Peptides against a protein of PDB entry 5CWW. Designs and how they scored, part 1

All scores and structures are predictions.

Target 1, 194 residues: chain A of PDB entry 5CWW
Amino acid sequence: VPKLQGPFDFDLNPEDEQDDEVELKDIYVIGEKPRVADLMRGEEEELEMMKEDQHNGLSLNIICLLSTSGQVKICLDIDGVEAQWLPPRSKNKRLFAPPPEPPSLLTFQTFDTLKPAEVTPDGWPMFSEDATSPYSFYVTHPAGITYISLTPWVFRLESELQSDSEAGTEFRIDLLAKGQGSERDRIFTQTRTQ
Unless a header shows other numbers, all headers, positions and changes below count from the first letter of the chain.
Peptide ipSAE is a variant of ipSAE made for these designs: the mean of its two directions, with the distance scale d0 fixed at 1.0 Angstrom where the peptide's residues are scored. Compare it only between designs on the same protein; published cut-offs may not carry over.
The geometry check fails a fold that doesn't show the stated peptide or that is severely misdrawn somewhere.

## One batch from the design tools (peptide; made by RFdiffusion4, then SolubleMPNN)

Design b1_p8_1_s1 (from b1_p8_1, 3 letters changed)
Fold by OpenDDE base, seed 2:
Structure b1_p8_1_s1 (fold): chain B 194 residues (1-194), chain A 8 residues (1-8)
Amino acid sequence: as target 1 above (194 residues)
Amino acid sequence: SVLEALRK
């Protein structure tokens, strides 16, 4: 039986004003790139062909959060949260391990998909995947559809995570965080039927 | 580390 996980702590960028109680409506998870080498253990010939097609995705899980107001938060799983299963009901050893520290999510970026005039109190925006890219998705609201792509920063971040040299890492990460964030494009706007 | 840099 899967174990219920949470709560999660959110590490917000100090520049992000304390988010007022944002009511979340949807969540979208982009899993870390599969370790094909670990998954294909024993199939050596197919491993070489898959290495070439491995679009080097991010080795961290990405968690996207969507509020009623159409605000999107992009969070990084820096602690490496894994799926957990309920321990087998072995009766005896209640080793009271101290509750593990709650995992932290790092808020990388926050942005709006709706204009203030488009926000409704009963709004229910939803995520949907992009079949053409694992790092792109859509936010659908009655007012319109917004395309979002994480590709401007995801591959640069991965290159830093895979770098053998720590020289200049802090500087490059600072530039990445301050640089161009996610791509955002309103691809459809609902015409208000007068 | 990269992860430490992200937390800063």
Scores: peptide ipSAE 0.360, ipTM 0.914, DockQ to the pose 0.711
Fold by OpenDDE base, seed 4:
Structure b1_p8_1_s1 (fold): chain B 194 residues (1-194), chain A 8 residues (1-8)
Amino acid sequence: as target 1 above (194 residues)
Amino acid sequence: SVLEALRK
């Protein structure tokens, strides 16, 4: 049985200018790229073939959060949260290890998919995957459909994570964070027939 | 580190 994880602490969460409690409606998780080097330890020839097919993904999990208002938060799992399972009901009361510190998620980007006039109290936006890219997805709302791509920054971030050079890293990361964020394109808008 | 830079 999977173990319930959380709560998560959110680092760098911009003060939501509007004190309105962001009601979350959906979560979309993009898993980290498999550590093929660790998985294929001893199979060097197959490792080279998989490296070519490895769409260079991010070595961090990405957690996307969607609110009723159509706000998307892109969070990075810096701590490397792994799936946990409940131990089999063995009666051994292992000593209460102090609860581990709650894992932290870093809020990388926040943006809206809806215009203020499109937001409705009964709105139910949802995520859906893009079959063509693991780092692209759609937000569907009754008012319209928005395409989102993380590709503008994900691969650059991965390049920094894999770099052995610490020189200039802080500067490049600052530029990445301040630069162009995720691609966002409204691909469909529902016309209200008056 | 990259991770420390992201936290700033």
Scores: peptide ipSAE 0.370, ipTM 0.917, DockQ to the pose 0.808
Fold by OpenDDE base, seed 1:
Structure b1_p8_1_s1 (fold): chain B 194 residues (1-194), chain A 8 residues (1-8)
Amino acid sequence: as target 1 above (194 residues)
Amino acid sequence: SVLEALRK
């Protein structure tokens, strides 16, 4: 049986003063890239081919949150949360270890997919995957469909995570965090026939 | 670290 995980602490950017209780409607998780080196220990030729795929994904899990208002939050799993399963009902009185500290998610970016006039209290926006890219997805709402891509920043962030040099890292990360890094494109808008 | 920079 899967273990219910949470609560998660969200480290919000202090500049995002929107204390607004965001009613979440959907969650989309982009898993970390597989450690090819760990998987391909016996297949050197395939390992080289996979290394040449320059677009190795991010080594962190990405958690996307979608609100009723069409707000998207992009969060990074910096603690490396793993899937947990309930231990089998063994009779042993495991001393209740104190619950581990809740894992933290880092809010990397927040943006809207709907115009204020498109927001409805009964709106139910949903995520859907892009079959062509693991770092692109769609937000579907009755008012329209928005394409989102994390590719403008995700590979740069991975490059920083893999860099052995600490020189300039803080500056480059600051630029990534402050930049409008995610691509957003409204690909469909529902025309209200008045 | 990169992670520390992200937390700022």
Scores: peptide ipSAE 0.365, ipTM 0.915, DockQ to the pose 0.693
Fold by OpenDDE base, seed 5:
Structure b1_p8_1_s1 (fold): chain B 194 residues (1-194), chain A 8 residues (1-8)
Amino acid sequence: as target 1 above (194 residues)
Amino acid sequence: SVLEALRK
């Protein structure tokens, strides 16, 4: 049985000025690129074929959070949270080890998909995948549909993660974080029938 | 590290 994980701490979460509890409605996870080299030890020929077909995705898990207001948070799993399973109920009351420090998610970007006038109390925005790209998705709300793509930055970030040179890394990451964020495009707007 | 740079 999978173990429920959390809570997670959010690093660099801009203090949402309004302490209003952001009600989350949906979560979308983009899994890290499989480390095929670690899985296929001994099958070099198959490894080479799989490397060619594997579009080099990000080596970090991406966790997208969606609020009732249509706010999207793009978070990076920098700690490498692994799937945990409930230990078999061994009868031995292991002494409560101090609760491990909660894993942290890094808030990379926050943006809105709705205009203030489109926000409704009963709104239920949802994520939907893009079948053409693992790093693109849609946010669907009664007011409309927004296309989102992480491709402007994910591949550059991966290049930095794989770089053996630490020279200039801080500068390049700063430029990446402050530069062109995720692509957003409202592809559909619902006509309010009066 | 890249991860440390992301945290700043």
Scores: peptide ipSAE 0.372, ipTM 0.917, DockQ to the pose 0.770

Design b1_p8_1_s2 (from b1_p8_1 with K7R E8K)
Fold by OpenDDE base, seed 5:
Structure b1_p8_1_s2 (fold): chain B 194 residues (1-194), chain A 8 residues (1-8)
Amino acid sequence: as target 1 above (194 residues)
Amino acid sequence: SVLDALRK
């Protein structure tokens, strides 16, 4: 049985202004690329074919959060949170283990998919996958549908994560964070019947 | 590290 994990701490989360309780409506997870090299130790030929596929993804999990207002937060799992299973009912709850430090998610980007006039109190925006890309998805709301792509930065970030050179890393990451964020395109807008 | 740079 999968173990419920959390709470998570959010690093670099801009202080949501005090009074606006952001109500989350949906979560979308993009899993990290499999480390095939670690799993296929001994099968060199299959390893080379799989390496080509491995170059096409991020080695970090991405957690996307969606609020009632249509706000999207893109978070990175920098701690490498692994799926945990409920331990077999071992009686020995180590009572005195210090509470593990909560895992942290890094808020990489926050943006809106709705105009203020489109926000409704009963709105229920949802994520849906893009069948053509693991790093693209849709946000569906009664007011419209927004296409989102993480491809402008994901592959550049992966290149930095795989680089052996620390020289200039801080500068390149600053450029990545301040540069072109996720692509957003409103592909459908619902006509308000008057 | 890249991760340290991301945290800034």
Scores: peptide ipSAE 0.366, ipTM 0.916, DockQ to the pose 0.774
Fold by OpenDDE base, seed 1:
Structure b1_p8_1_s2 (fold): chain B 194 residues (1-194), chain A 8 residues (1-8)
Amino acid sequence: as target 1 above (194 residues)
Amino acid sequence: SVLDALRK
């Protein structure tokens, strides 16, 4: 049985002062890239082929949160939260270790997918995967469908995470955070037949 | 670190 994990602390960007209790409707998780080197120990030829696939994903898990209003939050799992299962019923009194400190998620980006006039109280937006890219997805709402891609920044962030050079890291990360961010494209809009 | 820079 999967263990319920949480609560999660959100390190919000201080500029997102919107204390508005965002009612979440959906969660989309993009897992960290597999450590190919650890998995492919002994298959040198396949390791070389996978290394040539330049689009090695991010070494961090990405957690996307979607609100009723169509707001998307992109969060990074810096602490490396692992999936946990309830221990099988059989074994003895594991001393209640104090509950571990709640894991923290870093809010990297927040943006809207709906116009204010499209927001409805009963709106139920949902995530959908893009079969062509692990770092692209769709937000579907009755008012329309929005394509989202994290590719503009994910690979740059990964290059920084893998860089041995600390020189200029802060500057490059600042540029990354202040950059254009994720791609957003409204691919479909429902026309209200008046 | 990169992670420290992200937290700022």
Scores: peptide ipSAE 0.358, ipTM 0.914, DockQ to the pose 0.738
Fold by OpenDDE base, seed 2:
Structure b1_p8_1_s2 (fold): chain B 194 residues (1-194), chain A 8 residues (1-8)
Amino acid sequence: as target 1 above (194 residues)
Amino acid sequence: SVLDALRK
């Protein structure tokens, strides 16, 4: 049986200090790139062919949060939260280890998909996947559909995570964080038939 | 580390 996980602590950028009670409506998780080497353990011949098509995705889980207002938060799982299962009902009352510290998520980017005039109190925006890219998705709202792509930064971040040299890492990460964020494109707008 | 840099 899967274990319920959470709560998660959010390391928000200090600029997002407005703890406006953002009512979340949806969550979208982009899992870390599977270690193909670990998955294909024992199938050495197929490993070589799959290495070429391995678009090197991010080695961190990405958690996207969507609010009623159409605000998207892109969060990084820097702690490496893994799926947990309920321990087998072993009868041994082992000493209550202190509850592990709640995992933290790093808010990488926050942006809106709706104009203020499009926001409705009863709005129910939803995520949907892009079948063509694991790092792209859509936000669907009654007012319209927005395409989002994380590709402008994901691969650069991965290159830093895989770099053996820490020289200049802080500078490059700072540039990445301040640089071009996720791509956003409104692909459909619902015309209000007045 | 890269992770430490992200936290900053």
Scores: peptide ipSAE 0.360, ipTM 0.914, DockQ to the pose 0.755
Fold by OpenDDE base, seed 4:
Structure b1_p8_1_s2 (fold): chain B 194 residues (1-194), chain A 8 residues (1-8)
Amino acid sequence: as target 1 above (194 residues)
Amino acid sequence: SVLDALRK
């Protein structure tokens, strides 16, 4: 049985200027790129082929959160949270390991997919995957459909994570964080028949 | 580290 994980602490969560409790409606997880080197320790030839595919993903899990208002939060799993399973019902009271520190998620970006006039109290936005890219997805709402792509930053971030050089890293990360965020494109808008 | 830079 999978273990329920959480709560998660959110680091760098900008104070939502609106004290309104952000009601979350959906979650979308982009799993980290598999460490093929760790999985394929015995198959060097297949490792080279998969290395080319490896250049196409982030080594961190990405957690996307969607609110009723159509706000998207892009969070990075910097602690490397792994799937956990409930221990078998063995009667042995294993020693109370101190409760693990709650895993932290880093809020990388927050943006809206809806205009203020499109927000409804009963709104139910949802994520859907893009079959063509693991780092692209859609937000669907009765008001419209928004395409989102993380590709403008995700591969640059991965390059920094894989870099052996610490020189200039802080500067490049600062530029990445302040630069152009995720691509966002409203691909469909529902026409209100007046 | 890259992670430390992200936390700023």
Scores: peptide ipSAE 0.366, ipTM 0.916, DockQ to the pose 0.774

Design b1_p8_1_s4 (from b1_p8_1 with E8K)
Fold by OpenDDE base, seed 1:
Structure b1_p8_1_s4 (fold): chain B 194 residues (1-194), chain A 8 residues (1-8)
Amino acid sequence: as target 1 above (194 residues)
Amino acid sequence: SVLDALKK
């Protein structure tokens, strides 16, 4: 049985502290890139082929949160939250290890997918994957469908995470955070037939 | 670190 994980603490940028209790409707997780080198010990030829095809994904998990209003929050798992399973009901009184500190998620970006006039109290927006890219997805709402891509920043962030040079890192990360964030494109809008 | 820079 999977262990329920949470609550998660959100390190929000103070500028995004909209005090509004955001009612979440959906969650979309993009797992960290597999360390192919660790998985493919011994198959050098397949490793070389996979290195060419492996778009160097992000080494951090990404958690996307979707509210009733169509707001998307992109969060980074800095602590490396792993899937936990309930220990088998073995009789051994494992000493209650103190509950681990709640994992923290870093809010990287927040944006809207709906216009204010499209927001409804009973709205139920949902995430769906893009089969062509692990870092792209859709938000579907009765008012319309929005395509989202994280590719404008994910690969640059990974390059910084893998860089041995600390020089200029703070500047480049600041530029990345302030730069053009995720790509957003409204691909469909429901016309109200009057 | 990159992670520290992200937290600022």
Scores: peptide ipSAE 0.320, ipTM 0.903, DockQ to the pose 0.703
Fold by OpenDDE base, seed 4:
Structure b1_p8_1_s4 (fold): chain B 194 residues (1-194), chain A 8 residues (1-8)
Amino acid sequence: as target 1 above (194 residues)
Amino acid sequence: SVLDALKK
């Protein structure tokens, strides 16, 4: 039986502290790149082929949150939350190790997909995957459809995570965080029939 | 660390 995980603490960027209780409507998870080396310990030849394909993913889970207003929050799982299963009901009261500190999600980026005039109280925006890219997705709302891609930063972030050198890391991460961030493109807008 | 830099 899968274990329910949470609550998650959100480390918000102080610039994104909009005090308004954002009603969340949807969640989209981009799983971390599989560590093929750990999965393929017995198949050395397949490991080399998959290493080339593996250059194209983040070693962190990404949690995308979508509000009623069409606001998207991109959060990074910096603690490496893994799927957990309930231990078998063995009678031994394992001394409850102090409950591990709740996992923290780092808010990397927040942005809107709707114009203020498109926001409706009854709005129900939803995520949908892009079958062509693991780091791209769509936000669908009655007002329109927005394409989102994390590719402008995700691979650079992975490069920093895999770097053996800490030299210049802080500078490059600062540039990454302050950059334009995710790509957003409104691919469809519903014409209000007057 | 990279993670520390992300938290700033």
Scores: peptide ipSAE 0.322, ipTM 0.903, DockQ to the pose 0.700
Fold by OpenDDE base, seed 2:
Structure b1_p8_1_s4 (fold): chain B 194 residues (1-194), chain A 8 residues (1-8)
Amino acid sequence: as target 1 above (194 residues)
Amino acid sequence: SVLDALKK
């Protein structure tokens, strides 16, 4: 039986002072790049062909959160949360391991998809996938549709995660975090037919 | 580590 996981702690970026309890409406998860080497254990010949076509995806899970107001938070799973199963009801070894520290999500970026005038109290924005890219998606609201792409930073972050040299890593990560974030483009706006 | 740098 799958185990219910959570709660998760959110580490906010120091620039995101908005501790405001944001009412969440939707969640979109981009899973980490599958370790094809682990999945294809035994088929060496197919492994080489798949390495070329594998877009070097991020080795971390990405969790996107969407509020009623159209605010998007992009969070990184830095602890590597995996699916957990309920332990078998073996009676005996209740080793009361201290409850593991709750896994933390790192808030990488926060941004709005709606203008203040477009926000409604009963708004229900939703995520939808982009069939052309695993690192792109849409936010749909009655006021309009916003395209979002994580590609400006996700591949650079992966290159740092795979780097053998720690030299300059802090500087490059700082530049990545302060640099151009996710791409946002309003692709559709609903015209109010007055 | 890269992860430590992300937390700063």
Scores: peptide ipSAE 0.320, ipTM 0.903, DockQ to the pose 0.714
Fold by OpenDDE base, seed 3:
Structure b1_p8_1_s4 (fold): chain B 194 residues (1-194), chain A 8 residues (1-8)
Amino acid sequence: as target 1 above (194 residues)
Amino acid sequence: SVLDALKK
């Protein structure tokens, strides 16, 4: 049985100080790229083919949050939250492990998928995966469907995470955060028949 | 670190 994980502390960008009770409706998780080198220790030939598929994913988990209003928050799991399973009932070892520090999620980007006039109180936006890319997905709402891609920044961020050079890292990360965010494209809009 | 830079 999966263990309930959370609460998560969100390190929100200080500009999102609006305590507006954002009602969350859906969560979409993009798992970290498996360390192929650790998994494929026996298959050298497959390791070469996977290295050639240049689009190595991010070594961090990405957690996307979707509100009733169609707001998307892209969060990075810096602490490396792993899926936890409930221990089998038998071992009563109440190891009073100090309560683990609540895992922190870093809010990387926040954006809207709906126009203010499209927001409805009973709206139920949902995430859906893109079968062609692990870093692309859709937000579906009665008003329309929005395609989202994280590819503009994910691979650049991974390159920085893998870089042995700390020189200029802060500057490059600042440019990445301030630069072009996620791609957004409204692929369908419901025509209001007047 | 890169992670420290992201937190800023």
Scores: peptide ipSAE 0.327, ipTM 0.905, DockQ to the pose 0.787

Design b1_p8_2_s1 (from b1_p8_2 with E1S E8K)
Fold by OpenDDE base, seed 3:
Structure b1_p8_2_s1 (fold): chain B 194 residues (1-194), chain A 8 residues (1-8)
Amino acid sequence: as target 1 above (194 residues)
Amino acid sequence: SKLVELAK
């Protein structure tokens, strides 16, 4: 049984004061790229081909949050939150491990998928995966379907994370967050037959 | 701080 993980502390941008009332409806997690070196210990030739594919993805987990209003938050897991399973019932050892410090998620981007007039109080927008890319997905709402791609920034962010220069990494990530955002395309809009 | 419970 998957363990409920959380609470996560969101460093919400202080300008999002209105965030206290945001009702979340769905969560979409994009796992970190597989450590190819660990998986391919016996296949040096395949390892070289996979290294040449500069587009192997991000070494961080991405957590996407979706509100009733169709707002998407893209969060980065810098601390490396691993999937936790409930311990098997048998070991009553309440190891009072100090409560792990709540993992912090870095809010990288926030954007809307709906126009204000499309927002409904009973709306239930949902994420769905794109079979063609791990860094693309859809938001489905009764008003329409929005395609989202993280590819404009994911590979640039990975290049920054792989750089040996620890100095200024936070500043460079902030510049990326303020730069080119995620691609958004409304692929379907429900026509209200008047 | 908003607490989000992630079900993995």
Scores: peptide ipSAE 0.015, ipTM 0.573, DockQ to the pose 0.051; fails the geometry check
Fold by OpenDDE base, seed 1:
Structure b1_p8_2_s1 (fold): chain B 194 residues (1-194), chain A 8 residues (1-8)
Amino acid sequence: as target 1 above (194 residues)
Amino acid sequence: SKLVELAK
């Protein structure tokens, strides 16, 4: 049985503090790139081919959150939260280790997919994957469908994370967050036939 | 701080 993970503390940008009452409707997780070097120990030729694919994804997990209003939050798992499984019910009274400190998620970007007039109190927007890219997805709402791509920044962020310069990494990540955001394209809008 | 519980 998967272990319920959380609560996660969101380091929200101070500008987003006013949205304390955002009701979340869906979550979409993009897993970190596989450590090909660790998996392909012994297949040097395949390792070279996978290294040449410069589109090696992000080494961090990405957590996307979707609200009733169609707001998307893109969060980064900086701490490297691993999937935990409930330990098998062993009879041993393991002393309740103090609950581990809740992992923190870094809010990287926040944006809307709906116009204010399209927001409904009973709205239930949903994520769906793009089969062509792990870093692209759709938000579906009764008012319309929005395509989202993280590709404008994901590879730049990965290059930054792989840099030997530990100094100023947080600053450079902040600059990336404030720079060119995720691609957003409304691919379908439901026309209210009067 | 918003606390989100993730069920995998």
Scores: peptide ipSAE 0.015, ipTM 0.566, DockQ to the pose 0.051
Fold by OpenDDE base, seed 5:
Structure b1_p8_2_s1 (fold): chain B 194 residues (1-194), chain A 8 residues (1-8)
Amino acid sequence: as target 1 above (194 residues)
Amino acid sequence: SKLVELAK
């Protein structure tokens, strides 16, 4: 049985301190790239070819949050939250380890998929996957459908995470967060029949 | 910090 995980602390950018209680409607999780080294245990030759592919994905889990207003928050799991299962009913005394500090999620990017005039109080936007890429998805709302791609930054972020230079990594990640955001394309708009 | 409970 999966263990319930959370609560998660969100490190919000100070600009997002607007106390607007964002009502969340959906969540979309992009799992970290598989540990190729663990999967390829015994196939050393294929490991070298896969290391050259700059498009192997991000080593962090990505958590996308969607509000009623069509706002998307892209959060990064920096702490590496692993899936937990309820321990088997083995009678051994649960050493009450102090509850680990709640894992923190870093808010990397926030953006809107709807215009203010398209926002409805009863709106229920939803995520859906893109079959062509794990780092692309759609937001569907009654007003329209928006394509989103994280590819403009995800591979650059991975390159920074894999860099041996701990010095300046935080600065470079901050530059990535302030730089080119996720690709957004409105692929369908519902025409209001006047 | 906003705590979000992710209920599956």
Scores: peptide ipSAE 0.015, ipTM 0.554, DockQ to the pose 0.045
Fold by OpenDDE base, seed 4:
Structure b1_p8_2_s1 (fold): chain B 194 residues (1-194), chain A 8 residues (1-8)
Amino acid sequence: as target 1 above (194 residues)
Amino acid sequence: SKLVELAK
């Protein structure tokens, strides 16, 4: 049985502290790139072929949160939250290791997909995947559909995470967060029939 | 810190 994971602590950007209680409507998770090297232990030849075709995806899980207002928060799982399974009901009271500190999610980006005039109290925006890219998705709302791509920063972030130089990584990640945001394109707008 | 409970 899958273990319920959470609660997650969100390290909110200080700029987001002013965001009132946003009602979340949907969650979209982009899993970390599988470590092919770990999976293919013993198949060295196939490993080389897969390294070339593997667009260097992010080695971190990405958690996207969508509010009623059409706000998207992109969160990074820096702690590496893995899928956990409920331990078998073994009678031995394993000494409850102190509950692991709740995993922290880093809020990397926050942006809107709706104009203020398009926001409705009963709005129910939803995520949907892009079959053509693991780092792209759509936000569907009655007012319209927005295409989102994380590709402008994901691969650069991965390069920083794989760099042997721990020095300045946090600074460079902060620059990435402040610099090139996710691509957003409104691909459809519902015409209000006046 | 905001605790978000991921609904199943």
Scores: peptide ipSAE 0.015, ipTM 0.563, DockQ to the pose 0.044

